Peptides against a protein of PDB entry 3OIQ. Designs and how they scored, part 12

Target 1, 212 residues: chain A of PDB entry 3OIQ
Amino acid sequence: KNRIFVSSSKDFEGYPSKAIVPVQFVALLTSIHLTETKCLLGFSNFERRGDQSQEDQYLIKLKFKDRGSERLARITISLLCQYFDIELPDLDSDSGASPTVILRDIHLERLCFSSCKALYVSKHGNYTLFLEDIKPLDLVSVISTISTKSTNSSKHSSSELISECDLNNSLVDIFNNLIEMNRDEKNRFKFVKLIHYDIELKKFVQDQQKVL

## One batch from the design tools (peptide; made by RFdiffusion4, then SolubleMPNN)

Design b1_p9_4_s2 (from b1_p9_4, 5 letters changed)
Fold by OpenDDE base, seed 3:
Structure b1_p9_4_s2 (fold): chain B 212 residues (1-212), chain A 9 residues (1-9)
Amino acid sequence: as target 1 above (212 residues)
Amino acid sequence: MHKYDEDLF
């Protein structure tokens, strides 16, 4: 089956009640939930959903059923956190206790752009998303991609007909949503509170704000 | 309306 690009987590409301659908989306990492029994990653594009929290719009499960899958989940979290400069407690505790990690509101301090491949799996009118692959995106690369109207279809990957346009549009939408949140005095999100807020991000936000 | 369920599988 071809992988479907998902621009909104609302799309899943229209998906089949009993299916396996490979999907891809781009979003910001908002939460990490690692316990003894489960591993979840939260992501959001900050799409407006009325009065609902805009965090964790995409909840992605990592397999966590055996020692091999648990180890893979821990390694995945460690590598993501290393890439985004997120401080984690040592996941290799000599104490034999499985370390618990609960991070929330990651987007308030760091813009952790991520391209995710997942399996939508549904049963009895409910669904879950299983992580297949995750690619962290560099913020400078994201800014460059939005700033350059890249009409250059790089012919890289004849197996997934996900248009570079869909990725770019979703990145633009995320930044537009963040700009709206930044303008809202009631919203906790502010660009100036990001640990990595620099002159480049400042200029980019100022230039995007003139178009909105 | 399909709901996310973290315990579905």
Scores: peptide ipSAE 0.583, ipTM 0.951, DockQ to the pose 0.890
Fold by OpenDDE base, seed 5:
Formats: structure tokens, C-alpha cells, sequence
Structure b1_p9_4_s2 (fold): chain B 212 residues (1-212), chain A 9 residues (1-9)
């Protein structure tokens, strides 16, 4: 089955009630929830949903059923946090106690753009999303991709039907939503509060704000 | 309307 690109987590409301659907989306990492029994990653594109929280629009479950899956989940979190420069407690404590990690509102300090491949799995009118793959995206690369309206259809091999357009549109939508949040005095999100707020990001935001 | 359920599986 072809992987479906998902631009909105609302799309899942219309998905089949008993299915396995491979999906892909791009979003910001908003939360990490690691306990003794579960591992969840929260993501958002910050779509406006009335009075609902804009955080954790995509809750992605990592398999956490045995020592092998737990280790893979911990490694995945460690690598993501290393990539995004997120401080974690040592996940490999020799004390046999699995450290609990609960991070929220990650997007208030760091823009952690991520391309996620997941399985939508539904039963009895409910669904869950299982992580299949995650690719962290470099912010400079994201900015460059949006700024260079892709006139370069670089002929990357015809095997992943996810159009470069779908990725680019989702990245633009995320930035537009962040700009709107930044303009809202009631919203906690401010670009100037990001730890990595630099001249490049500042310039990009200022240029995008002129188009909106 | 399908709801997210973390405990579904």
C-alpha cells in the first residue's frame, strides 16, 4: 500500500474504523513521554482547532513491550534529543530503574522539525499511531527548502510518491501557524524565546511575515 | 469520528 501524506491530523477522523494505513507527516516535536510502560512522542503543525490545545496533534506511540523495543525507543529518543540539543537525563542508569522523561512544550524553546512515518491502526472507532521511522530535519534546511520555491525538481527516484510539494506545503503551513502564534499576545510561543533564534531565522520570519 | 487511543493496542 502506498504511504499517505497527511497534512492535518483531522484527516484521521475520516479514516477507516478497522484499518492499517501507512502515513507520513511533517510536524514539530512538542512532547516526549517516556515512562516504565510507554513511550509517546507528541507532534504538532499548530493548526488552529478552536479552543483546543495546538500541542500534541499527532501522538505517536513507540513499541514498548519488551527489552528490545524499550531499548529501541530509548535509543530513538536519545538520538532525537542529541540531534535537537535537548537535555535528557541518562537513560542508561545502571540502577535498573528506567528513567521517566516527561518533556512538554518543546516548541517554545526549540523548533524540532521532524518527518515521521507511522502506522495508523484503528479498531472499534478508535485509532493509534505507531512510529515506523523518524527523520529530524535541520532548521537551516527547512528554511532553505521553503525559501527556494522548488524550481529544482531534482529527479530523485520515482519510488516515494510523497510529492516534494506536500512536504514543502506542510513546512510553509507550520511556519505560517507559528507566525500567527507569535503575533498573538496570548500565545506563549515567541520566536525570540527560541534558544537557537539567530539572524537567519529572524530574517526568514521577517520575510515570511511580509507575505502573510 | 475516530478518537486517538494510546491504549488501543
Amino acid sequence: as target 1 above (212 residues)
Amino acid sequence: MHKYDEDLF
Scores: peptide ipSAE 0.583, ipTM 0.951, DockQ to the pose 0.894
Fold by OpenDDE base, seed 2:
Structure b1_p9_4_s2 (fold): chain B 212 residues (1-212), chain A 9 residues (1-9)
Amino acid sequence: as target 1 above (212 residues)
Amino acid sequence: MHKYDEDLF
């Protein structure tokens, strides 16, 4: 089955009932919810949805049904947090209670760009998204990719052609949405409040603001 | 209109 690139989580409203659809999207990590019974990742591209929260537009469930899937979920969270320099509460508490991690509003402190592969699974007029794969994206690489409007199709011969255009368009849309949020005085998001806000990101934002 | 359901599975 071909994987569908998803530019908007609204697309799922039109998806079929009782289906399994492999999907892919690019978004910012906004939340982590790890309990004894569940593991969820929240992502957003910050599309304008009226008065709805701009966070957690993509809620992605990790399998959490047995010791193997629980271990894989915990390792996935640990590796993502390590990659994005997100401090986790000590997972090594000798208390035989599985550590609970609840992080929200991650995008207010860190831009955690992620390419996600998921399964859309629907039943009874509802759906869930299951994580299949996640690739964290480096911010410098994201900035370079947007800045170099790549007319050069780098033929990365992976048999799943993500349209390089779809990826680049989604990255541009995310930055445009963040610029709009940064301009809104009511929005909590501000680029200058990011822990990793540097001269490069500052320059990039200033240059993108001139194109909008 | 399909809604997200965390507990569907």
Scores: peptide ipSAE 0.582, ipTM 0.951, DockQ to the pose 0.875
Fold by OpenDDE base, seed 1:
Parts: C-alpha cells; structure tokens; sequence
Structure b1_p9_4_s2 (fold): chain B 212 residues (1-212), chain A 9 residues (1-9)
C-alpha cells in the first residue's frame, strides 16, 4: 500500500472515518510526553490555525501496553534526545517508578527536524497516529537541501519513495512559518534564542527573509 | 471533520 506524504495535519480532516492509512511527514519535534501508561510525541509545521496553538499539530502515539513496547518507547525517546542534544531526567532512577517526562515547546530551544512514518487509524470520526518509524534530520543537511534547488532529477525508478519535491516543499514551508513567528514580536520563537544558533543558520535565515 | 483522539485505541 503506497505511503501518503502529508504536507498538512489538516489533511486528516478529509481522511476516511474507518481506515488504516500509512502516512509520512516532516515536521519539528515540539513535545515529548512519557508517563507510566502513555507515550506521545508532538510535532508541528507551525501552519497558521487561527487563534489555536501551533504546537503539536501531529500527535504520534507510541505503543505502550506491555514491557516490550514500553522498553521500545523509552529507547526511542532516549535515542531522539541523544541525537538532538535534549537533556532528559535520569530514566534510570533506582526508585522502581518509571520517570515521567513532559517536555513542551522544544522548538524554542532546538530545531528538531524529523521525518516520521505513521499509521493513521480512524474509527467513528476520530483518529490516532501510531509511530512506525522516525528519522531525525540534521539541520545542516536540511539547510543544504533547501539551498540546493533539486537539480538532480535523476529519473530513478518509481518505487514507493516520497518525492524529493514533497520533502523540500515541507521543509521550506516550516522555515517560512518560523520566519513569520520570528518577525512577530508577540511570538516566543526567535532564531537567536536557539541553543544551536550559528553563522550558517543565521545566514540562511537572513537570505530567506529577503525572499519573503 | 475527524478529531485526534489519543485514547481511541
């Protein structure tokens, strides 16, 4: 079954009321919610949604029903946090209680670009998204990908892969939305407040701001 | 209009 690339979480409003649809998107990691009974990842493209919060536009559920799935969820969180240099509270507390991790507004400190594969599962007009796979993206690679107009139309074979165009368009849209947020004096997001704000990101943002 | 439900399954 072909995986659908999703450019907007609004696309799910038009999805079937009883379906299982494999989807893929690229977004920024915005939240991590790990409790004794639940694991969720929040992602956003920061699309304008009226007066609603732009965070957690994609809520992705990790399976958390048995010791094996709980272990996989904890390992997934640890690996993501290690990749993005996100400090977690020690998950290895000798107290026998699984520590609760609630991180919000991650995008205010770090741009955690992630390519997610998920299952859209719907019933009775509601849906949930289950994580299938996650690939963290390096920011330098993201900047390079946007800056290099995709001149490699190498016609390599129609296998079920995302078009490089869909990925690039979504990455551009995210940066455009972040630039708008950075220009808004009321918005908490500022590029200069990112822990990893460097000369390359600064130059890229300045060059994109001239086109918008 | 479908709504996200984290407790659906």
Amino acid sequence: as target 1 above (212 residues)
Amino acid sequence: MHKYDEDLF
Scores: peptide ipSAE 0.584, ipTM 0.952, DockQ to the pose 0.894

Design b1_p9_4_s3 (from b1_p9_4, 5 letters changed)
Fold by OpenDDE base, seed 1:
Structure b1_p9_4_s3 (fold): chain B 212 residues (1-212), chain A 9 residues (1-9)
Amino acid sequence: as target 1 above (212 residues)
Amino acid sequence: MPKYDENLF
């Protein structure tokens, strides 16, 4: 079943008003919303949208309808936070209330690159995105992938895999958008404020800044 | 143009 690669969240404006479309994108994790009744993940590629907030361009809903889906959502959040070294507020509050997690602006502290598979589901001219799969991406691997122009034009796999080119182009676009945000004195995003800002990321950003 | 709706389902 053909999964569509999505390079922009504006692509959904052209989608059918009544459909189910399997999609995939790569973006930065920007928010986590876990309550007693819902679980949402926010993602962004920081594409310019005029004067609107560039956060949460992709809002992805996790199923949260029964104890099994709630457990899966909580495990998914825990594993993502563990992978990206995101501190969750203590889920162990001795009050028998289900822990509420509201994290925003995650990209200001950590670049949490994620490859997401979702179902676009539309009805009556509105849509929602349901999470099918999420793969966290390592930042060193992302930098390496962009820096190594994939000259691997050689091997036919004629089956439904999103082009390595689509992934690489979207990763480049995200970094270009982050470089523009870093240059804007009014923008809160700064590479030097990232907790994981190292020599490799510094060099990569400096080299990309010379091309833009 | 479809709009995002958190409460659609």
Scores: peptide ipSAE 0.682, ipTM 0.967, DockQ to the pose 0.878
Fold by OpenDDE base, seed 3:
Structure b1_p9_4_s3 (fold): chain B 212 residues (1-212), chain A 9 residues (1-9)
Amino acid sequence: as target 1 above (212 residues)
Amino acid sequence: MPKYDENLF
């Protein structure tokens, strides 16, 4: 089935009012909402949307209908947070109370680049997004990919890959948006406040700022 | 235009 690459969450405004569309996007993880009854992940590309908040442009539901789907959601959150060094309360507590996790503004402390596969599902003129797959992206690999302008189309034949061009364009757009936010004195986002702000990220941001 | 709804499903 052809999966659509989505560069903007505004694209969903033009989508059918009754459809199931497999989509993929690259964005920063911005929020985690885990309760006894639901699991949501927030993502953003930080596209300018007038006076609207930029934090949760893509709200993605994990299936949370039975103990098996709940366990899978908790494992997914644990593995994602382990990969990004996000501190979580112990989700495996032998105390029969399911832990509640509400994290917001994750992008203010960590750049959590993620490649997401989701189902756009619409009914009655409303839509939701369901997580199908998530791949965390390493920041060093992201910086290297943008810096090399790698048109190395290695012809790895399989009909489910994100176009390397679509991926690279989205990663560049995210960094450009973060640079604009960093320049805005009213914006809370600052690169120097990231826990993982190192010499490599500093140099990359300084080099990108000269082109913008 | 379709709007996001957390409670749709």
Scores: peptide ipSAE 0.682, ipTM 0.967, DockQ to the pose 0.870
Fold by OpenDDE base, seed 5:
Structure b1_p9_4_s3 (fold): chain B 212 residues (1-212), chain A 9 residues (1-9)
Amino acid sequence: as target 1 above (212 residues)
Amino acid sequence: MPKYDENLF
């Protein structure tokens, strides 16, 4: 079955009530929830959904059923946090209790762009998303990808072409949503409050703001 | 419409 690119977590509202669908999306990491019993990653594209929280639009479950899956989840979290310069409490507590990590509002300090492959699994009209793969995206690479309208469809004939267009459109939509949030005085998100706010991001935001 | 459930599985 081909993997479906998902531009909105609303798309899942139209999905089958009993299915297994491989999906992919790009979004910002918004939360990490690691406990003794579960591991969840929250992601958002900050699509406006009325009065609903713009955070955690994609809640992605990591398997956490045995020591092997738990270890894989912890390693995944550690690697993501290392990549995004997210400080974690030492996961190696000599006390045989794995530390609880609950991070929220990650996007207020860091833009953690991530390309996620997940398994949509539904039963009885409910669904969950299981992480299959995650690729952190470098912000400079994201900015370059949006700024260079890749008119070069390099026809790399690999049988899993999520359209470069779908990825780029979703990245643009995320930035547009962030710009709207930044303009809203009531919104907590401000680009100037990002720890990694630099001249490049500033320039990019200023240039995008002229198009919106 | 399917609803998200973290405890479904």
Scores: peptide ipSAE 0.683, ipTM 0.967, DockQ to the pose 0.878
Fold by OpenDDE base, seed 4:
Structure b1_p9_4_s3 (fold): chain B 212 residues (1-212), chain A 9 residues (1-9)
Amino acid sequence: as target 1 above (212 residues)
Amino acid sequence: MPKYDENLF
């Protein structure tokens, strides 16, 4: 089955009530929820949804059914947090209880761009998203990709590659939504409050703000 | 319309 690129989490409202559909999207990591019984990652593109929170538009479940899947989930969380420089409470607490991690509003401190592959799985008119693969994206690489009109389509002719256009459009849409949130005085998101706010990000945001 | 359910599986 071909993997579907998803630009909006509203697309799932039109999906079949009983299906398995491989999907892919690009979004910011917004939350981490690790307990003894489940692991969830929240992602958002900050698409405006009326009065609903713009956070956790994509809730992605990690398999957490046996010691092997639990270990893989914990390693996945550790590697993501290491990559994005997210402080985790010590997962190695000598108390034989698996540590609970609940992080929210990650996007207020760090822009954690992620390319996610997931399985849409529906039953009885409800769905869940299972993580298949995650690729963290470096912010400098994201800025470079948006700023350079990529004229170099290296046509890797595998039927599994997202159109470079779909990726770039989604990254632009995320930045446009963040710029709108930054302009809103009621919105908690501000670029100047990001821990990694530098001269490059400042310049990029200023240049994008002139086009909007 | 399918709704998200974290407990579906």
Scores: peptide ipSAE 0.682, ipTM 0.967, DockQ to the pose 0.876

Design b1_p9_5_s1 (from b1_p9_5 with E3T F4Y)
Fold by OpenDDE base, seed 3:
Structure b1_p9_5_s1 (fold): chain B 212 residues (1-212), chain A 9 residues (1-9)
Amino acid sequence: as target 1 above (212 residues)
Amino acid sequence: SHTYDEDLF
């Protein structure tokens, strides 16, 4: 089945009122919501939407219906947080209370680039996104990929190739949006406030700012 | 316009 690459969460406004559509996008992790009954991940590309909040443009559900799906959701969150150096409460506490985790505005401290595969599922003109797969992206690898403009069409022979062009365009758009947010004095986002702000990221941002 | 609903499923 052809997976659709999504560059904007506004695309869902034009999707069918009753469908199941496999989608893929690249965005920054903005929120984690884990309770006893629900698990949600928020993502954003920070596309301008007027005066609306730019966080959580892609809200994605993890299946949370039984002990097996709950365990998988907790493991998924733990592995993502370990990859991005996000501090979580111990999810494995032998205390029979499942820990509640509510993290917001993750992008203010860490740029957590993620390639997400999801199912768009609609009914009666409403929709939900369900997580199918998530790949965290290393920031150094993201910067290198944008900088090299490498149309290195590595003919990796598997039938689920994201267009390397779609991925690269989305990564560039995210950085451009972050640069605009950084220039806005009213916006809380500032590159210099990121915990991982280094000389390499600084140089990359300065070079991109000269083109915009 | 389709709206996101976290309680749909």
Scores: peptide ipSAE 0.591, ipTM 0.950, DockQ to the pose 0.905
Fold by OpenDDE base, seed 4:
Structure b1_p9_5_s1 (fold): chain B 212 residues (1-212), chain A 9 residues (1-9)
Amino acid sequence: as target 1 above (212 residues)
Amino acid sequence: SHTYDEDLF
């Protein structure tokens, strides 16, 4: 089955009421919700949605049904947090009680770009998204990809026909949305409040602001 | 409108 690239979580409003559709998107990690019974990751591209919160536009469920799936979920969270330098309580605590982790508004401190593969699964007009794969993206690599107009289609990326153009367009859209949020005095997001705000990010944002 | 449901499955 062909994987569908998703540029907006509104696309799911037009999806079948009973289906299993493999999808892919790129977004910022906004939340982590780990309890004894559930594991959810929130993502956003910060697309404007009227008066609704721009956070958690993609809510992705990790399988959490048995000890094996629970372990995989905890490892996934640990590896993501290690990659993005997010402080977590020790998830491997010998106390036998699985720690509850609730992180929100991650994008206010860190830009955690992620390429996600998921299964859209619907029943009776409701849907959920199950995580299949996640690739964290390095911010320097994201900035370089947007800046260089990568004409080097490495024709050797295997048969997953997701256009390099779709990924790049979505990354540009995310940055444009963040620039708009940064300009809004009512919005809590500010680039200068990011822990990793450096000269490269500053220059990139200043250059993108001239095009908008 | 399709609604997200975290408890659907």
Scores: peptide ipSAE 0.591, ipTM 0.950, DockQ to the pose 0.896
Fold by OpenDDE base, seed 5:
Structure b1_p9_5_s1 (fold): chain B 212 residues (1-212), chain A 9 residues (1-9)
Amino acid sequence: as target 1 above (212 residues)
Amino acid sequence: SHTYDEDLF
């Protein structure tokens, strides 16, 4: 079965009530929830959803059922946090209790762009998303990809028919949503509050703001 | 509408 690119988590409202559907999306990491019993990653594209929180539009469950899956989840979180320069408490605490990690509002300090592959799994009209793969995206690469309007489809015939266009459109949409949030005085999100706010990001945002 | 359920599985 081909993997479906998802541009909105609203797409899941139209999905089958009993299915397993491989999906992919790009979004910002918004939360990490690691406890003794579960591991969840929250993502958002900050699509406006009326009065609903724009955070955690994609809640992705990591398998956390045995020592092997728990270890994989912890390694996944550690590697993501290392990549995005997110400070974690030491997960290797000599106290045989695994530390609890609850991070929220990650997007207020860091733009953690991530390409996620997940399984949509539904039963009785409810669904969950299981992480299959995650690729952190470098912000400079994201900015470059949007700016160049890369018509250079490098003919990497990767048999994954996820249109480079779908990825690019979603990245543009995310930035547009962030620009709208930045313009809203009531919104906590501000580009200038990002720890990694640099001249390149500033210029890119200023140039995108002229088009909106 | 399908709702997210973290405890579904």
Scores: peptide ipSAE 0.592, ipTM 0.950, DockQ to the pose 0.873
Fold by OpenDDE base, seed 1:
Structure b1_p9_5_s1 (fold): chain B 212 residues (1-212), chain A 9 residues (1-9)
Amino acid sequence: as target 1 above (212 residues)
Amino acid sequence: SHTYDEDLF
């Protein structure tokens, strides 16, 4: 079955009321919610949605029903946090209570670009997204990908690969949205407040700001 | 309009 690339979380408003659809998107990690009973990841492309919070536009559920799925969820969270240099509360506290992790507004400190594969599952006009796969993206690689207009449309249309065009367009849209947020004095997001704000990111943002 | 439901399954 072909995986659908999703450029906006509004696309789900037009999806079938009873379906199972494999989807893929690229977005920034905005939240992590790990409790004793559930694991959720929040993502956003910061598309403007009126006066609502722009975080958690994509809520992705990890399976958390048995010891095996719980272990996989915890390992997934640990590996993502290690990759993005996100400090987790010590999961190894000697108190036999399963550690609760609630992180919000991750994008205010770190740009955690992620390529997600998920299963859209709907029933009675409600839906949930289940994580199938996640690939963290390196920020330098993201900047390079946007800066190099890929003129290489190599004609290998394998029907299962997202077009390099769809990925690049979504990455550009995310940066444009972040630039608009950075220009808004009322918005908490500022590029200069990112822990990893360097000369490369600074130059890229300055060059993109001249085009907008 | 489809609404996200974390408790759907």
Scores: peptide ipSAE 0.591, ipTM 0.950, DockQ to the pose 0.895

Design b1_p9_5_s2 (from b1_p9_5, 4 letters changed)
Fold by OpenDDE base, seed 3:
Structure b1_p9_5_s2 (fold): chain B 212 residues (1-212), chain A 9 residues (1-9)
Amino acid sequence: as target 1 above (212 residues)
Amino acid sequence: MKTYDEDLF
């Protein structure tokens, strides 16, 4: 099935009022909302949207309908947070109370680059996004990929890859948007406040700032 | 305009 690469969450404004469309995007993880009844992940590319908040441009729902889907959602959140060094309360508490997790503004402390596959599902002019797959991206690998301008089309034959061009363009756009936010004195985002702000990220940001 | 709805399904 042809999966559509999405560079902007504004693209959904033009999507059909009744459809199921497989989509993929690359964005930063911005929020986690886990309750007894639902699980949502927020993502953003920080594309300018006038005076609207930039934090949750892509809200992605995990299936949460039975104990099996709930367990899969909790495992997905745990593995994602372990990969990004995000501290969570123990989700496996033997106390029969499902822990509630509400994290917001994750991008203010950590750059959690993620490649997402989702289903756009619309009815009656409204839509939701369901998670199909998530791949966390390593920041060093992201920086290296942008810096090398790697048109190394390794012909890895399988009909489901994000084009290397679409991925690289989206990663560059995210960094450009973060640089603009960092320059804005009113914006809470600052690279120097990231927990993982190192010499490599500092140098990369300084080199990108000279091109913008 | 399309509106996101978390409770649609």
Scores: peptide ipSAE 0.600, ipTM 0.953, DockQ to the pose 0.892
Fold by OpenDDE base, seed 1:
Formats: structure tokens, C-alpha cells, sequence
Structure b1_p9_5_s2 (fold): chain B 212 residues (1-212), chain A 9 residues (1-9)
């Protein structure tokens, strides 16, 4: 079943008003919203949307309808936070209330690159995105992938894999958008404020800034 | 214009 690569969240404006479409995108994790009744992940590529917040361009719903789906959602959040070194507020509050997690602006402290598979589901001109799969991406691997122009034009795999080009283009676009945000004095995003800001990221950003 | 609806389902 053909999964569509999504380069912009504006693509959904052109989608059918009643459909189920399997999609995939790459974006930065921007928010986590876990309550007693729902679980949402926010993602962004920071594409310019006029004067609107560039946060949560992709809102992804996790199934949260029964104890099994709730457990899977909580495990998914825990594993993502562990991978990205995101401190969750203590889920072990000795009060028998289900822990509420509300994290926003994650991209201000950490670049959490994620490859997401989702179902676009629409009805009556509205849509939602349901998480099918999530793969966290290592920042060193992302930088390496962009820096190495993939000259691997050689091997036929004729089956439903999103082109390496679509992924690379979206990763480049995200970095270009972050560079523009970093140059804007009014923007809160600064590369030097990232907890994981190292010599490799610094060099990569400096080299990309010379091309833009 | 299509709007995201978290409560659609």
C-alpha cells in the first residue's frame, strides 16, 4: 500500500475530505501531551506559516481508548524521552492519579529528529493523524546524511520505500529553517542554547550558514 | 480549508 511522503503539513489542505491515507514525514519533536484521556505528539519542520506559531505543524494522536493502548502510549513516550535524553516529570507520584506530561518547545533544548509513519484520517473536511510507527533519528547520522550528498545511485529496491532523496531534502529544509530562526533576533531558537551543542553541530551549522 | 481535529475519532 503506497505510503505518501509528506514534505509540508500544507499538503493536507489538498487531501480528500473523506479518506484514510498512510503518510510518512520527518520532523523535529516539539511537544508531548499525555493526560488521563489522550496522548498527542507535536512535530514541526519549521516551515514559514506567516505570523502563526511554527510549533506543532504535525499533531499526531496515539490511540488511548483502553488499558492496552494507554500502556503502549506511555511506553512509547518513555522510550522516546529515553532516546532523546528528555527528562520526564516523575511519573512515580505516589498519588494514584495517572501522571500528566505536558512538554512544549522541545526544539529549544534538543533537536529530536523523528521519522513518523501515520494514518491521515479525514471526515467532513477535518482530519486527524494517528501514529503507526516512530523512529528517532540520531543527530550525528542526520548531519552525516546531509553532508554526504548521497551519490549512491545504485541499487534497485522496487518496493514502497520512500526515496532517500525525500528524506534528505526534508532534513536540509529543517536545517535551513532552523538557520533562519537562529539569525532572527526575535526568535527564541538558538543553536548555542541546545544542550547537545557540540563541535560537529557547530561546524555543520557554520558551513550551512555560508550557503544561505 | 482543512483543520486538524484531535477529537474527530
Amino acid sequence: as target 1 above (212 residues)
Amino acid sequence: MKTYDEDLF
Scores: peptide ipSAE 0.600, ipTM 0.953, DockQ to the pose 0.897
Fold by OpenDDE base, seed 2:
Structure b1_p9_5_s2 (fold): chain B 212 residues (1-212), chain A 9 residues (1-9)
Amino acid sequence: as target 1 above (212 residues)
Amino acid sequence: MKTYDEDLF
């Protein structure tokens, strides 16, 4: 079955009430929820949804049912946090308690662009998204991709093509949504409050603001 | 309306 690119988490409202659908999206990491019993990653493209929170528009469940799946979930979180320079609370509780990680509003401090592959799984009109694969995206590479409108098809073998157009459009939409949030005085998001706010990001935001 | 359910599975 072909993997469906998802530009909006509203698309799931139209999906089958009993199905397994492979999906892919690009979004910002907004939350991490690791407990003894579950592991969730929150993502958002910050699409305007009226008065609803713009965080966690994509809640992605990691399998957490046995020691093997739990270990994979913990390693996945550790590698993501290492890549994005996210400080995890000390996982070394000398108490044999499973380390609990609850991070929210990650996007207020760091832009953690991520390309996700997931399974939409539905039953009785409800759904869950299960993580299949995650690729962190480098911010400099994201900025470069948007700026160049790169028509350079990196010839990744024809079987796993995220449409470069769909990816680029979603990255542009995310930045446009962040610019709108930054302009809104009521919104907590501000580019100047990002820990990694540098001259390159500043220039890119200033140039993108002239197009909007 | 379809709702997300973290505990569905």
Scores: peptide ipSAE 0.602, ipTM 0.953, DockQ to the pose 0.920
Fold by OpenDDE base, seed 4:
Structure b1_p9_5_s2 (fold): chain B 212 residues (1-212), chain A 9 residues (1-9)
Amino acid sequence: as target 1 above (212 residues)
Amino acid sequence: MKTYDEDLF
């Protein structure tokens, strides 16, 4: 089956009530939930959903059924946190209990852009998203990709590549949504409160604000 | 309405 690019988590409302569908999306990491029994990653594109929280629009379950899958989930979390410079509470508690990690509102301090591959799996009209693959995206690379009108389509003609247009459109939409949140006095999100807020991000946001 | 269910599987 071809992988479907997903621009909105509302698309899943239209999906089959009993299916397995490979999907792909780009979003910001918003939460990490690691317990003894489960591992979830929250992602958002901050699409407006009325009065609903704009956080965790994509809840992605990591396989957590045996010691091998648990180890893979923990390594995945550690590598993501290392890449995004997210402080984890010491996973080495001398108590032989696997440490619990609950991080929320990650986007208030760090823009953690991620390209995710997942399986949509549905039963009885409900669904779960299972992580297949995750690629963290560097913010400088994201800014460069949006700022450069990509005139160089190196057509890697593999039926597995996202259209470069779909990726770029989703990244632009995320930034536009963040700009709207930054303009809202009631919204907690502010670019100037990001730990990594620099001259490059400041200039990029100022230039995007003139187009909106 | 379809809902996300973290405990479905």
Scores: peptide ipSAE 0.600, ipTM 0.953, DockQ to the pose 0.912

